# Peptides against a protein of PDB entry 7AE7: the designs that were tried, part 263

Target 1, 321 residues: chain A of PDB entry 7AE7
Amino acid sequence: KVYKDLREFLEVLEQEGQLIRVKEEVNPEPDIAAAGRAAANLGKNQPAVFFEKIKGYKYSVVTNVHGSWQNHALMLGLDKNTSTKDQFYELNRRWDKFPVPPNVVKREAAPCKENVIDKDINLFEILPLYRINEQDGGFYISKASVVTADPEYPDDFNKLNVGTYRIQVKDRDRVGIQALAMHDIAVQLEKAEAENKPLPIAITIGNNPLVTFMASTPVGYNQNEYEFVGALQDGVPMDIVKSDLYDHLYVPAGSEVVLEGHIIPRVRTVEGPFGEFPGSYSGARLQCEVKIDRITHRTNPIFENLYLGIPWTEIDYLMAL

## One batch from the design tools (peptide; made by RFdiffusion4, then SolubleMPNN)

Design b2_p27_4_s2 (from b2_p27_4, 15 letters changed)
Fold by OpenDDE base, seed 4:
Structure b2_p27_4_s2 (fold): chain B 321 residues (1-321), chain A 27 residues (1-27)
Amino acid sequence: as target 1 above (321 residues)
Amino acid sequence: SAVDEEIAAREEALLAAHAAELAARLA
């Protein structure tokens, strides 16, 4: 099975008994994190948790989408009971199919373009934001696939980077992003900042699960994560679409939410702390600031966010591969 | 800054240690 978007994957998870649907209204805090912890305590078959109604918000949240080996097997389009060994074997077999170039679809064919917000941007109206951990220094978007390009080679598709970074919401239209020196985004930002130019960025939320997986997987600077997604889809290309603001940035056609904007050159603001592990917090740091200039989103967008609970956490499964 | 580099190195080490622990559990 190949998934066009998060919704197709969530449907399969639900059919396979790997998704819990919470239909009653919950409080963003502490109920989302508490329910995630409860799901993690169900043992080896940790389901995704889908919250249909969140007090004070219009839209839904899903967590723990990658939170088990069963969910991982299903992501690969395998039987949920496929052994970890066989999942790795299949992953490696498919990896050798790289590159599988994506299909560029027209704007009108991309579900992520169903709605546009280009003025009076307020992230809190689109995303049901909550603190993942009680001691978090703010609201985090922890499962976004962030798209950037090399500012010296913007038309080189092989230098298009899709990565996962820690993103803290700073204001209605601003986020902090943690760009570590080891990340391809840091190389691209350095080039932009050398010229005192903004770095174009698209922060994509609620994707095809293989996009999220590849965005968390280190690849070479001249390797495109979308071409690996096609490989992991056993040779089926994924669908991408041009961003609205930038001709050289491509986003997953099926993204639930796309935040388009720019990293402000040579600006650093306080970010953190964040609970990366239970009982451990990264220190507060000076991180990059992104201005959000445009949002595109699906109707009734689903906010996919990371569950950070008692081990095994969702991040464990994303990083184990 | 030297502090930012030290913290980045510490995060990289934590990520690497976590990946290694996961790999060891899967092996």
Scores: peptide ipSAE 0.005, ipTM 0.332, DockQ to the pose 0.035; fails the geometry check
Fold by OpenDDE base, seed 5:
Structure b2_p27_4_s2 (fold): chain B 321 residues (1-321), chain A 27 residues (1-27)
Amino acid sequence: as target 1 above (321 residues)
Amino acid sequence: SAVDEEIAAREEALLAAHAAELAARLA
């Protein structure tokens, strides 16, 4: 089984008994985190948790999408009871199929382009934002697949980076992003900042689960994560579409939300603290600031966000491979 | 079996390492 988007995966999770649907209205805080912890306590078969109604927001949240070995098997299109050993074997077998180039679809064929916001941008109208941990210094977007390119080689598709980074919401149309020196985005940002130019960015939310997986998996600077997604789909290409603002940025065609903008050159703002681990918080840091210039989204977009809970986090499963 | 326990322990360790790395990236 191959998934075009998050919705096809959530349907399979629900059919396989790997998704809990919360139909009653919940408070963003503390109910989302509390329900996530309750789901984590269900043992090894940790389901995704889908919140249909969130007080003060129009749209839904899903958490813990990758939060079990069963969900991981289903992501690979395997039987949910496939052993982790067999999942690793199959992952390695498919990895050798790299590269599998993606299909570039027309704008009209891309679900992420159903709606456009280019004026009066307010992230709180599109995303049901909440604090993941009680002591978090703000609202975080934790499962975004962030797309950037090399500003010196913008047409080199092999240098197109799709990564997962810490993103704090700073204002209605601004986010902080953690670009560490070891990340490919930091190399690209350094080149842009040397010329005092903005770095183009697309922050994509609610993707095909293999996109989220590959965005969280380190690859070489000259390796494209979308070409690995095609390999992990056993040779079936994924669908991508050109961004609206930038000719050289491509986003997953099925993304629930796409935030298009730029990293402001040579600007650093206070970010954090964030609960990186249960009971462990990073201090406040000076991080890069992104201006959001355009949003595209599916009708009734689903906000996929990370579940951070004890004893096992969703992070544990995303990076386990 | 001891092999199943070792596989489970390696799976847990890999999960924990990946969790730590993703947490560090999200951190």
Scores: peptide ipSAE 0.006, ipTM 0.337, DockQ to the pose 0.017; fails the geometry check
Fold by OpenDDE base, seed 2:
Structure b2_p27_4_s2 (fold): chain B 321 residues (1-321), chain A 27 residues (1-27)
Amino acid sequence: as target 1 above (321 residues)
Amino acid sequence: SAVDEEIAAREEALLAAHAAELAARLA
């Protein structure tokens, strides 16, 4: 099985008993984290958790999409009971199919283009943002696939980078992004900042699970993550579409939300603290600032976020049964 | 609780384990 988008994957997870649907209205805090923990305690099957109704928000959240070996097997289109060894064998076999070039689809064929917000941008209207940890200094977007290009070689598709970075929401139309020197985005940003130019960026949320997987996997600077996604799809190309603002940026055609904007050159703002582990917080850091200039999204977009949680008390488990 | 650490650590460990194996293949 190959997935075009997050929704096709969530459907398979649900059919396979690897997704729990929470139909009751939950509070963003603390109930999302609590219900996620409760679902994880239901046994060795660590399912995805889909929250249909979130108080104060219009849209849904899904967490723990990659949270189990069963979900990983299904992501590869294998039987959910495929052994870890056989999953690695299959990953390895498919890796050798690189490169598998993506299909560029027309704008009208891309689900991520169903709706547009280009004025009065407010991230809180499109994303049901919540704090994952009580001591988090703000709202984080943790499972975004961030698309950037080399500003010296914008038309070199092999230098198109799709990476996962920690993103803090700073304002209605502003996010902080952690671009570490070891990341390809930092090389691209350095080139833009040398000329005092903005770096074009597309922050994509709610993707095909293999896009999220590859965005979290280090590859060579001259290797395109989308061509690995096609390899991991056993030679089936993934679908991408041109961004609305930038001719040289391509996003997954099936993304739930696409935040298009730019990294402001030579600006650094305070980020954090962030709870990386329960009771462990990273110190405040100076991070890059992104201005969001345009949003495209699917109708009723699903916010995919990491399930990070602090331990809850026993009473919170009874509401998820 | 131990379970949240286990899920986040498992999603992160799953991603990290695969990233490590992929990185070992690219070396």
Scores: peptide ipSAE 0.020, ipTM 0.434, DockQ to the pose 0.017; fails the geometry check
Fold by OpenDDE base, seed 3:
Structure b2_p27_4_s2 (fold): chain B 321 residues (1-321), chain A 27 residues (1-27)
Amino acid sequence: as target 1 above (321 residues)
Amino acid sequence: SAVDEEIAAREEALLAAHAAELAARLA
């Protein structure tokens, strides 16, 4: 089975008994994190947790989407009881189909374009933001697929990067991003900053689960993550659409939320602390700052965010395959 | 802190293991 978006995947997770729906109104803190911990304690078959109503917010949250081997099997369109070994063999078999070029759809055909915000941007109106850990220095967006391009080769689709980075909300229209030297985004940012130019960016939230998987999987600088998504879909192309602000940036057509903006050149601001692991916090660091200039989103957007819990987190599963 | 160094070392080890496995598949 192939999924067009997060919603089709969540439907399958629910049908397979791998999603818990919380229908009662919850407080953003501590209820979301507490429910995530409770789900993690259900054993090896950890379900996704979907929060329909969050006090003070308009929209829903889903966590732990990739939080089990059953969810990974379903992501690959396999039986939920497929062994980790057989999942690995199937993943490798499909990986050899690279490249599978994506379909570029028209703006009018892309669900991520249903709504537009281009003034008075407030991230808190679109995303039900919460602290994942009680001691976090702020609100984090932890499962975004971040799209950037090489500023010297903006039309080279093979240099288009889709990566996962730690993103701290700094203001209504500003986020900090952790771009480490080992990340492809850091190479692209260095080129932009050498010329004192902004780096165009699209931060995409709530994607096809294979987009999130590939954004968390290191690939070559001249390899496009969308072409691997098509390979992992057993040769079925994924759908992408041009960003609104930039002709050279393409985003998943089915994204729940797209934050379009730019990394401010040669600006560094304090980011953190963040609880990267339960009971462990990274120190505060100087990180890049993104200005959000435009938002597009689906009607009633779902905020997909990472669950960090003991003993095994989503990131452990995303990194283990 | 000693905790921050242990975390960084574990992250680096996980990244290195993943990179080595990917490199072995691409070879």
Scores: peptide ipSAE 0.000, ipTM 0.314, DockQ to the pose 0.021

Design b2_p27_4_s3 (from b2_p27_4, 16 letters changed)
Fold by OpenDDE base, seed 1:
Structure b2_p27_4_s3 (fold): chain B 321 residues (1-321), chain A 27 residues (1-27)
Amino acid sequence: as target 1 above (321 residues)
Amino acid sequence: SEWEAEIAAREAALLAAHAAAQAARLA
């Protein structure tokens, strides 16, 4: 099975009993994090948790989508009871199919383009934002696939980077992003900042589960994550579409939400703290700032977000293969 | 089904955790 988007995957998770639907209205805090923790604490067969109604917000949240070996098996289109060993074997077999170039679809064919917000940007109207941990310095977007390119080679598709970074919401139209030196985005940002230019960025939320997986998987600077997604789909290309603001940035056609904007050159603002592990807060640091200039989203967008806590959480499963 | 029963049990556990979290916040 290949998934076009998050919704097709959530449908399979629900059919396989790997998704719990919370229909009661919840408070964004601490309810979402508490349920995410509860799901992780099940120890096995950990389900995704889908919150239909969040007090003060219009849209839904899903957490723990990759939160078990069963969910990982299903992501690969395998039987949910496929052993970790066999999952790893199949992953490696498919990895060797790289590159599988994506299909570029027309804007009109891309579900992520169903709605546009190009003025009065307010992230809180689109994303049911909440603190993941009690002592978090703000709201985090923890499971976004962030698209950037090499500003010296914007037309080199092999240098298009899709990565996962810690993102703190700073204002209605501003986010902080943690770009560590080991990340490809840091290399690209360095080039942009050398010229005192903004770095174009697209922050994509709620993707095909293999996009999220590849965005969390380090690849070579001259390798495109979308071409690995096609490989992991056993040779079936994924669908991408041009961003609205930038001809050189491509986003997953099925993204629930796309935040398009730019990293402000040579600006650093306080980010954090963030509770990556219980009792271990990464201290506040100066991080890059992104201005959001445009949002595109599916109708009734699902905010896919990660719960972080004591291993084994969803991030541990994403990094284990 | 055994499967439906397992889902229901998981949902109940998550809801219980939610309720406990609410109580702790009010405390």
Scores: peptide ipSAE 0.112, ipTM 0.632, DockQ to the pose 0.015
Fold by OpenDDE base, seed 3:
Structure b2_p27_4_s3 (fold): chain B 321 residues (1-321), chain A 27 residues (1-27)
Amino acid sequence: as target 1 above (321 residues)
Amino acid sequence: SEWEAEIAAREAALLAAHAAAQAARLA
C-alpha cells in the first residue's frame, strides 16, 4: 500500500484499529496531552489520536501517528503485526532503490493549494496550537517537514533539503527554528547569512507518513529526501509541487498546511524552553526566526503534531529504524 | 465570539511564556 497523503494513512490506521477518534470538544490544554498519555497506557500497540474539535479553534489535531511499531508497519504498507526485524529488512531492501525521482504536479492538481492566505497571516487561525508540555515556553510545531535549498545552487534538486526541526510559534506570522550546526539547513543558512540574505523556507505540516519519516532521517547533503520516499514506496514516485513564493522549493502535493516564508538573516531571538524529553527541558536559547509570508492549505486542514508524553515518544520510534 | 476570545487568550499565553523564557535566560 502506498499513501498519497496523511489522510489516506489515517484512514488505514482507523481501519486497522490504530487510530482513536475523539469526537467531543476538548480543551487544547491539558486534554490533548492527557489523551495522548491515556493512549500510551494502552500498551505497546499505541494508536494515533485524532481530535475532531478543539475549543477555540476551527480545525482538528492528530498526534501519535508514528507512535508504534504497528503504525510503522502500516506506513510501509505491511501487515500491522510485522516484526521490527522484518520491518527493518523491508526498509533496507527498499532503501537500495534510491533514487526514485518524484513527480512534479501542476499547482491545480495539488491538494495543498486548495486555500491561500497571503495577507493578515495568523497561525492561530490555521493551526490549533497548544503547549505539548505544561512548562513549555510556548507553542511548538514539532512534526513539520521543512524545505530549504542551497542558495549557491538553488536549481540543484539533489541539494534540496527536507528536514525536521524544532519550531516555536513566536507571533501570528513568526516562528523560531532550531537550526543546529549538524543539520543541512545550517549549511544553507550560513551561506545566506554570509551575504546577509534571507533563506527561503517552506514549513510543511501533515504529510505522507514516509515524508515525515525521511525528514527525520539524516541523509547526505547531496541526497534528496523525496527520492528516498519514492524508494520506500517500493519504486512509486511521490507527488511534489512548486511552492508559491519560490521557483526552487518543492513541497509535498498533499500537505495539509504549507507555511512559506524566509529565515531573517543574522537575527537571533529567544526560543524555549521545550520539554524535548519527558521531564527534561532544554533551556531558552537564541535561535533563528522565520517570517511567514504566505500560507497554502487543504480545506479543513489537519494539524499533525508530535506526542511527547511518558513513557514513550514518537521520536523513540522515528529514530529507532 | 467565544472563538476570538479563546484565540486572544492563546496569543496572550504565548507572549507571557516567551517573556518568562527570556527573563530566565537573562538571569
Scores: peptide ipSAE 0.024, ipTM 0.556, DockQ to the pose 0.038
Fold by OpenDDE base, seed 4:
Structure b2_p27_4_s3 (fold): chain B 321 residues (1-321), chain A 27 residues (1-27)
Amino acid sequence: as target 1 above (321 residues)
Amino acid sequence: SEWEAEIAAREAALLAAHAAAQAARLA
């Protein structure tokens, strides 16, 4: 099975008994994190947790989407009971199909374009933001697929990067991003900052689960993550759409929320700390800042965010494949 | 609306908490 978006995947997770739906109103803190921990205690078959109602917010949150081997099997369109060995075999088999170029769809055909916010941007109105861990230095968007291009070669689709980065919300329309030197985004940012230019960026939230997986998987600088998504879909192209602000950036057509903006050149501000693991915090550091200039989103957008808990975190599964 | 008031309160609280946490790290 191939998924067009997060919603199709969540439907399958629910059908397969791999999603818990919390229908009662919860507090964003501590209830989301607490429920995630409770779900993690269910053993090896950890479900996603979907929160329909969050006090103080209009929209929903889903967490732990990739939080089990069963969920990973389903992501690959396999039986949920497929062994880790067989999942690995199938992943490798499909990997050899690279490249599978994506389909570029028209704006009117892309669900992520259903709604637009281009003034008075407030992230709190569109995302049910919360602290994942009690000791976090703020609230994080921890499961976004971030799209950037090479500013020297903006029309080279092979240099289009889709990556996962730690993103701290800073203000209504501003986020901090942790761009490590080993990531392709750091190369692209260096080029932009050399000329004191903004780096165009699209932060996409709530995607096809294979997009999220590939955004978390290192690939070559001249390899496009979307072309791997098509490979992992066993040769079925994924759908992408041009960003609203930038002709050279493409986002998943089915994204729940797309934050379009720019990395402010030569600006660094304090980011963190973040609890990457229970009881383990990365220190506060000076990191880049993104100004959000435009938001597009699906009607009733789902905020997909990372679960961090014991004994296993969602990231453990994302990095294990 | 009631929702707008609630979201504004949540925003203010989260931003205040963030600012306090950042200030504590610079200290």
Scores: peptide ipSAE 0.031, ipTM 0.614, DockQ to the pose 0.035
Fold by OpenDDE base, seed 2:
Structure b2_p27_4_s3 (fold): chain B 321 residues (1-321), chain A 27 residues (1-27)
Amino acid sequence: as target 1 above (321 residues)
Amino acid sequence: SEWEAEIAAREAALLAAHAAAQAARLA
């Protein structure tokens, strides 16, 4: 089985008993995090948790999408009871199919383009934002696939980077992004800032689960994550679409939300703290700031966010394969 | 709409909470 988007994967998770649907209205805090912890305590069979109604918000949240070995098996289109050994075997077998180039679809064929917001941008109207941990210094978008390019070689598709970074909401149309020196985005940002130019960026939320997986998997600077997604789909290309603002940035065609904008050159603002693990907080730091210039989104967009809890965090599974 | 009023109220509360959390960690 290959998935076009998050929604197809959530349907399979629900069919396989790997998704809990919460139909009652919940408070953003503490109910989302509390329900995620409760689901994680159900043992080895850790389901995703889908919240249909959130007080003060129009749209839904899903958490713990990658939060179990069963969910990882299903992500690979395998039986949910496939052993970890067999999952690794299959992953390695498919990895050797790299590169599998993506299909570039037309704008009218891309679900992420169903709606556009290009003025009076307010992230709180589109994303049901909440604190994941009690001591977080704000609201985090922790499971986004962030798309950037090399500003010196913008048309080199092999240098197109899709990565996962810590993103804090700073204002209605501003986010902080943690671009560490070890990340490919930091190389690209350094080049832009050397010329005092903005770095174009697309922050994509609610993707095909293999996109999220690859965005969290380190690859070479001259390797495109989308070409690995096709490999992990056993040779079936994924669908991408050109961003609205930038000819050289491509986003997953099925993304729930796409935040298009730019990293402001040579600006650093306070970000954090964030509880990467329960009871363990990274300090506040000066981080890059992104201006959001345009949003595209699916009708009734689903906010996919990372589950961080005990005994295992969702990141433990994302990094385990 | 009712949801717009709820969003506005929640936004105000969340922004206040964000500002307070930032200030507390920077002090």
Scores: peptide ipSAE 0.023, ipTM 0.562, DockQ to the pose 0.034

